Peptides against a protein of PDB entry 2FGR. Designs and how they scored, part 263

Target 1, 331 residues: chain A of PDB entry 2FGR
Amino acid sequence: SSVTLFGIVDTNVAYVNKDAAGDSRYGLGTSGASTSRLGLRGTEDLGGGLKAGFWLEGEIFGDDGNASGFNFKRRSTVSLSGNFGEVRLGRDLVPTSQKLTSYDLFSATGIGPFMGFRNWAAGQGADDNGIRANNLISYYTPNFGGFNAGFGYAFDEKQTIGTADSVGRYIGGYVAYDNGPLSASLGLAQQKTAVGGLATDRDEITLGASYNFGVAKLSGLLQQTKFKRDIGGDIKTNSYMLGASAPVGGVGEVKLQYALYDQKAIDSKAHQITLGYVHNLSKRTALYGNLAFLKNKDASTLGLQAKGVYAGGVQAGESQTGVQVGIRHAF

## One batch from the design tools (peptide; made by RFdiffusion4, then SolubleMPNN)

Design b2_p26_8_s1 (from b2_p26_8, 17 letters changed)
Fold by OpenDDE base, seed 5:
Structure b2_p26_8_s1 (fold): chain B 331 residues (1-331), chain A 26 residues (1-26)
Amino acid sequence: as target 1 above (331 residues)
Amino acid sequence: MTIYGTTREDHEKARQDFLDYLATIS
């Protein structure tokens, strides 16, 4: 049996020009290009093409040395894999997020990522952003002729919030076509949660596609998230993303990504545009910079996610500018 | 550890190496 220790330490200097009070925030942040992490993983050959695996991974906060503690909330799975694909037991990315976030050119981290996978409705569940789930069983097919799929179910274990039961239940999956430079996926998910102590279903549909030209990539996402409340009406957000990446100047890669978040419940839109630059010093070490602009219209209060510095919202209708400059190191 | 230069080819190689590495740990 083998055990591999792995991780990423990504730390940056970050700035946002506005917080909820309209004040600037700046300092040392984390996870600007990739999420900082520490993990252990291993596999055991069981013979006959069957393998057992484990994966334990937690987030690292380099700015404060994980002052609030360390856990394996990123992933804590045991798995069986073979020609049939892979079955995972334990907390993990839900299949929908695992696949559909792959179209995010900012790797679902920092100030530039697609923010559609979000708790749009003040959901009271632990994972109402639709990214991960506790008590998860997942299955991933092999790729056959380009086609692949993933499915997941998370047990609620009779968790209650207010009058809501079944909180934390997840059911979802995706179908995809991945062949050479082309990727396209459709994801569907439902998560049970609570809003204001009342039962709410978080329904999500996401369409993603990308084309990789080797040196350049185009990527897009279309998403609808709907928090279906028994009382008060639905909270619906339509999110759109289009991004491109390409080498520039022979020394780095530039990424440009635009996202639109149409928040129907408040009749308000937010526009996000992010320019990123990555310079790879090695296969494991990179310098990077991100510049993001978030324009909130009307009642929108979205904020850029400068983790470790400021990840909260802004005043309604205010725009926010964010900058990250940092080092990413993988081991 | 391989250190890459500032040519386009070096950059692309570094990028691909990193992506390959991430694929092993993600």
Scores: peptide ipSAE 0.017, ipTM 0.383, DockQ to the pose 0.026
Fold by OpenDDE base, seed 1:
Structure b2_p26_8_s1 (fold): chain B 331 residues (1-331), chain A 26 residues (1-26)
Amino acid sequence: as target 1 above (331 residues)
Amino acid sequence: MTIYGTTREDHEKARQDFLDYLATIS
């Protein structure tokens, strides 16, 4: 029965050459290589192979010292685990995002990550990016010869927005095969939300795979998100990602990742390519640099997520270049 | 704190150590 305090402080100098007005932005940003976090976790052995656990984790904003406050919105769970797997109660990554974001070589943060897990339709739900959910019950199986799965359900608690009911309800899960160098997963999820005050289902299907060749790792994602509105057409986005990472001699690790976001509702594409470099000073401290290019076509207005500096959009059809150079420290 | 970065092996070890750590808190 132990309690562990853990965390990551990741702070960077960031630059983007264009904001919504076409002007550059630069300054001190956060979470460029890993999301900065502070957490508490612990387990209790209950005997017979049964364990109780808790996990409390919040995001840290090193640039302003969490001026907007600290919370445990990243994860706040109590769990039972054993030979049957693990049951979690509380806010957490939904099972689909927990598994499928693992194929993102940029750790789902900074200017380089796969951005498919997104609110593509101005959904009015707080978690319409499909990443986390309140009021969540999750179950994760053990690994059976490589096969594993996770399932989750989040209660809406009769939340309404406009004429939409059941806002915040989540159902979803994944099946996966993890064996040696190979990982492959299929995830399905639906969230109920509202767009323009009207009931909308956010449907998501994601396929992920990776293979570790030893000298390099290859990873990929295929995703479709569809906001199915009761009134009006569907808002569909097809997102694709392919990335590779490799150790580089006595300097650290290099990562290259490409993503395509085909935004069907506006018939517009965005292309993202990111080069990342990590220099490991120790087992807990690294220097890193990211260079990202985002090319919007037609009506696309996507922006790179330079958290703490600029994470907004750009003018339609404009391209954006971003740079992050920072320190990541884990404790 | 042990400082790495003098050899290829040091960098690779540091990378793996950090990744292992992240895996425990993922």
Scores: peptide ipSAE 0.006, ipTM 0.340, DockQ to the pose 0.026
Fold by OpenDDE base, seed 2:
Structure b2_p26_8_s1 (fold): chain B 331 residues (1-331), chain A 26 residues (1-26)
Amino acid sequence: as target 1 above (331 residues)
Amino acid sequence: MTIYGTTREDHEKARQDFLDYLATIS
């Protein structure tokens, strides 16, 4: 068997010009280019092409040294893998997010990422952003001529909130085609949750695609999230993303990404545009800078996710500008 | 496993198929 200790420490100086009170926030933030993490993983060859694996990973908060504690909530899985693919047991990214967030050029972190994987409806479940799940069983196929898929089911274990039962139940999956410069995926998921103590289904459909032209990469996402409520009507959000990235001078990468969040329940849109640059000092160390602009229209109150500094909303109809400059180190 | 395309129509079909499936196992 083998055991590997691994991690990323990503810390930045961050600024946002508006919080919920209209005041600026600045300080030391975390996870601007990649999510800071500490993990343990390993595999055991069981013979005959079968392997056992484990993966334990938690988020690191470099700004305060994990003052609120350390856990393995990013991933805590045991797995079997082989020619049949991989089966995982334990908390993990749900298959839909695992695949579809890969089209986010900002790696689903910092102030620039696609924010469609979100709790749009004040859902009371722990993972109502559709990113991870407890009590998860997942299966991932091998890649067959480009085609691959993933499926998952999470047990609710009779969790209740208010009158809602089955909270935390997840079922979902994706199909994908990954071949050469082309990647395309379709994901579907349903999660049971509660809103206002009442049973609610979170339905999600996401399409992603990317193409690497060598000199540049284009990537896009189309997503609909719908919280289906028995009372008060559905809360639906259509999210769109288009991004481009290109290598610069052999040691750098520039990224530009636009996203639109059409929040149907409040008839309000938000526009996000982010420019990012990563400068690789080595294989493991990089400097980076992100500049993001978020424009809320009408009743929209979205805020950029400057983790460690300010990740809350803003006043309705207000715009927010964010900056992150930091160091990423992998070990 | 059914493979769907990238059109909106394919998405809607995939969604409905999945929901139909869920109805059989929920």
Scores: peptide ipSAE 0.000, ipTM 0.276, DockQ to the pose 0.015
Fold by OpenDDE base, seed 3:
Structure b2_p26_8_s1 (fold): chain B 331 residues (1-331), chain A 26 residues (1-26)
Amino acid sequence: as target 1 above (331 residues)
Amino acid sequence: MTIYGTTREDHEKARQDFLDYLATIS
């Protein structure tokens, strides 16, 4: 068997011009380009093409030294892999998020990412953003001439909230085509949760695609998230994303991404546009800067996710500007 | 239990594998 220690420390100076009170926030933030993490992983060759694996990964908060503690909530899996693909047991990214967030040019972190994978309905489940799940079994196929797929099921373990049962149950998967410069995938998921103590299904459908033209990469996402409530009506959000990235001068990358969040339950839209730049000082160390604008319309109160500084909402109909400048180091 | 990644070659391979993995999820 093998064991590898790995990690990322990403820390930035961040600013947002508005919080929920309309005041600016600024300070030292974390995870602006990539999520800061510490992990252990390893494999054991069992012969005949079969391998056992483990993966333990937790988030690092460089601004406060993990004052709230350290855990392996990012991933804690044991796996078997071979010609059949890979089976994983344990907390992990659910298959839908694992695949479909790959089209986000801002790596699902910082102030620029696609924010469609979100708890849109004040769901009371721990992972109602559709990103990870406890008690997860997942299976990933090999790549067959470009075609691949992933499936997952998470046990609810009879968790209840209010009158809702089966809270935390997840079922979902994706199909994809990955070949050379082209990637495309479709994901479907349902998660059982509660809203206001009442049973709610979080249904999600996501389509993603990207193409690398060499000189630039284009990427897009189309998503519908629906919290289906028996009482009170459905809470539906349609999210759209289009992004482009290009290498600059052999050592840099510029990124531009637009997202639209059409929040049907409140008949309100939010527009997000982010410009990012990464400057590679080495294979392991980069400087980066992000500039994001979030325009809320009508009753929308979305906020940029300047982790470590301010990640809350703003007043209804208010716009928010965010800036991050930081260092990312991988080991 | 054998700990791999103790040689430079193993470290480099592990790092590259990690980077490749990141490219699939970020």
Scores: peptide ipSAE 0.005, ipTM 0.387, DockQ to the pose 0.115; fails the geometry check

Design b2_p26_8_s2 (from b2_p26_8, 16 letters changed)
Fold by OpenDDE base, seed 1:
Structure b2_p26_8_s2 (fold): chain B 331 residues (1-331), chain A 26 residues (1-26)
Amino acid sequence: as target 1 above (331 residues)
Amino acid sequence: MTIYGTTREDIDAAVKAFLEWLAKHS
């Protein structure tokens, strides 16, 4: 049996050249290379190959000392694991996001990540970005010669918004092949929510793949997110990502990632390109820098996610440049 | 807006200069 205290403190100086008013923003931000977190986890050996586990994890906001409070909304699970795999009960990453975000070379945080896992339709559910769910039961298989899978179901518990009566229900899963340098996955999910007080299904399909060539890694994502409204047209976004990373000098890593967000409901595209560098001062401490360009076309208003400084949108058709320079420390 | 005695305009100018430098040397 063991209990481990763990965490990451990641804080940066960030700049974006445009906000919603067209003005620059800069200051101290958080979570530029990894999401800052504090957690507790542990396992108990129950014998016979069976283990119990717990995991409690919350986000840390180093710029203000968690002025809005601390919680375990990142993960709060109890689990049983063994040769059969792992069953988890509690709030967690949904299986689709857990697996498919692993192909994001920017670790789903900062100004450089793939932003496809998003609330594209002003959904009124708290988790309409498709990343996590309350009341979640998850199952993950072992790896069988490379093949693995995960499945999840979240109870809506009769949550209502407007006329929608199943808000928060999630069903989804993935199948994957992970063997040596190759990883490939297909994920499918449906989440029930509300848009404008009306029942809406958030359907998501994601294909991901990566290959590690040793000298470099390539990674890609293809995603469709569709908010299917009972009344009104569907709100569909096709998102694409291609990235590469390479070790530098034994102590560094350079990353380049491009993403395209084709927002069908507004017939508008956004292009994101990010260059990142991480310099490892130790196994636990790193310096990093990110440079991101976001080009909105037509009616697109997407903004880079400079958490703690500015994460809002920009004016329609405007482009945004962002920079983050920071320190990441793990414990 | 000022931060540590530096105006927003000064910061913007510095960032712009850096970006131009990057563009030239990339």
Scores: peptide ipSAE 0.023, ipTM 0.503, DockQ to the pose 0.011
Fold by OpenDDE base, seed 3:
Structure b2_p26_8_s2 (fold): chain B 331 residues (1-331), chain A 26 residues (1-26)
Amino acid sequence: as target 1 above (331 residues)
Amino acid sequence: MTIYGTTREDIDAAVKAFLEWLAKHS
C-alpha cells in the first residue's frame, strides 16, 4: 500500500473591468489555470486484480491561506477497482461533469472556462451547478475498444427545502469513445433541487468531442440545461463551446476558446472569448496568462469567474473584460 | 487499441443528430 501527498498552488493577479456596480476589481486571485488543491490518495492491492483506493482532496485558497477553513469537498472517496472498472463511494465529481468538463481547454477553472455547468435558475441546492454531489455512488467502466462509460447516483437523504423533499438526488451518466487522438462523449443527468422553495428538476444533456492533430487540438461542447419548475415555467439554457490549443516552442501552450450561452428564460445571450497562454518553466511549475471577454446581451448578467477577486455578475447587458497572470506549481 | 463498433462516421452521425435535436429543442 502507498499514500501520496499531492497538490497544486495556483495564484494570480487578476483584474475585471466591471462588477455589479460597474466598478473595476483587481487583486490577488486563486486557481487561474488549475484549481489549487491539497490531496491525499492511495491504493492497496488486495490480490486477484482487485484494489482498494482512497482519495481526499480539498481546495486551497492561497490568497488568504484558507481563512474560511479547509475541507475535502473536491473529493472524498473510497473505491474498489479491478477488471470490472471502478466503484467509488463519497463526494466527488458526478460522472457527467467528470467526463464532459475534460473537453474544456481551460480545465473548468479561471476566467476562461466553459461555464455551462452552472446554477442557471437560482437553485437552492448546494451543488446545483451539476459538478459534484454528496452521498454519491459512482461506477466507471474500463476502456474497451475505445468505448467507456460512467454512471452515478446520489442519495437525497430526505433533504428538504421548502416543499421540495428530495433535494440533492442525482442520477446521471455518460457514454464515450476515447481512442488515440479522438474523444467523444454524451452525458445525461437529472438532479432534484428547489427554486423558490418549490421542487425543481435540473436536467442536463451534454455532448463533447475533441481531436488532437498533434500540432493543434480542437475541442467542442454542446449542452442544454433545464430547470423544470412546477410553477413559473422552465428555465432553459443552451450552451456552446469551441476551442483550439497548440503547443508553442516546446515549452508553451496557447489556447483560444469561444462559448455562447443562450439563456432562454430571459431571451438573452452571452458571448465569451478567452485567449490563454501557459509557459512551462518545469514539469511542475508554469507561468500563465488569460485574457477573457464576456459580452452580455439584453438581460444577461453573467460575470467571469476571477476567483479570489470577483466572481459575481454584472449589470444587465454589460460586457466584462478579465485578465489573470499567475504562477501554477504542482507537487 | 483496435476500434470495434462505432466508427468516425458513426460519431459524426451522432453529432449531427444531437445538433438537430438541440435545434429542435432550442
Scores: peptide ipSAE 0.000, ipTM 0.242, DockQ to the pose 0.014
Fold by OpenDDE base, seed 2:
Structure b2_p26_8_s2 (fold): chain B 331 residues (1-331), chain A 26 residues (1-26)
Amino acid sequence: as target 1 above (331 residues)
Amino acid sequence: MTIYGTTREDIDAAVKAFLEWLAKHS
């Protein structure tokens, strides 16, 4: 058996020109290129091709030393794996987010990521962004000539909010083709939650694809999220993303990503464009810079996620510019 | 072009189907 301690410390200086009051925010932020984390993982060979595994991972906040505490909310799983694939028990990325966020060239972190995996409806559940779930059972297939899939179910355990009695229930999965330069996948998920104390279904469909041309990589996402409410009408968002990345000078990577969030319930769009650069000082250490522009139209109030500095919204119809410059170190 | 059990055309068809669905339900 083996146990590995691992982690990433990613800390940056960040600036956004507008908060909810129209004021600038700046300071030391976290997780600009990769989410900062501390984890323990290990495997045990049980013989016959069967392995047991564990994974415990929590987020690190380098700016304040985890003033709010440390937990293993990123992942806390025990697993069995073998020729059949892998079964996981415990809090983790749900299968849909695990697969479909892989097409985000900004690694679902910092001010540049695709923000489609979001709580669009002020859902009252803990994980209404569709990223992770408690009480999760997941299964992942091996890769069969490119084809692979993942499925998951999370128990609500009779969690109630208001009149909603199945909050936290998740069912979802993806099918994918990953072979050589090509990756493509389709994900479907439903999560039970509450909005305004009333039962609400969060439905999600996501299509992702990428192709690595060697000299550059293209990646795209198409997503619809729908919070189905019995009262007040559905809250639907169509999200689109297109990105490109390319190696630079053998030690760097440049990334450009555009996203559009069409928020149907408020008939308002938001446009996000981000330019990022990563400079590898070593295999484990990098410098990075991100420049993001978010344009809200009409009633849209989206804000860039400068974690540790400001991750809230802005005034309706306002634009926000964000910058992150930081160091990422993996161990 | 066939690639290990699927074709580029199949992927394109899936994308198209999704886009059509999205358009219908947008």
Scores: peptide ipSAE 0.000, ipTM 0.233, DockQ to the pose 0.013
Fold by OpenDDE base, seed 5:
Structure b2_p26_8_s2 (fold): chain B 331 residues (1-331), chain A 26 residues (1-26)
Amino acid sequence: as target 1 above (331 residues)
Amino acid sequence: MTIYGTTREDIDAAVKAFLEWLAKHS
């Protein structure tokens, strides 16, 4: 058996030109290229092709030394794996997000990522962004000639918010084809939550695809998120993403990504464009810079996620520019 | 950590100038 301590410390200087009051925010932020983390993992060979595993991972906030504490909310799983694939028990990325966020060239991190996996409806559940779940059982198939799948179910454990029951229940999965330069996936999920104390279903469908041309990679996402409220209209968002990345000089990577968020409930769109560059100083250390522009139209109030500096919204119809320059170190 | 102070305007100006420079050279 082995136990591996691992982590990433990613800290940046970040700036956004507008917050909710129209003021700039700047300072030291975290997780601009990769989410800062500390983790422990290990495996035990049980024989016969069966392995046990554990994974404990929490987010690190390097700018304040985790002033709000440390937990294993990123992942806290025990697993069995073998020729049948892998079964995981515990808090983790839900299968849909685990697979479909992989098409985000900004690794679902910093000011540049696809923001479709979001709580679009002021959902009151802890994980209404559709990224992770408590009380999760997940199963991942092996890759069969490119075909693979993942499924998950999270127990609500009779959690209630207001009049809503079954809060936190998740059911979802994906099917995918991953072969050589091609990846394509379809994900479906439903999560029970509450909005305004009323029962709400968060339905999500996501299509992702990427192709690596060697000299460049192209990636795309199509997503619909619908918060179906028992009382009131549906809150629907259609999100689109197209990105390209290319290696530069053998030591760097440039990324360009565009996203569109069509927020149907408020008849408003937001456009995001991000340019990123990563410079590898070593296998474990990189410098990076991100430049993001977010244009809100009409009633849209989306903000870039400059974690540790400002991750809130802006005034309706306002544009926001964000910059991150930082160091990522993996250990 | 977020920085606040009387130098905000100067910082904003510097950042803006830098962004404009980047836009011209990218």
Scores: peptide ipSAE 0.027, ipTM 0.461, DockQ to the pose 0.011

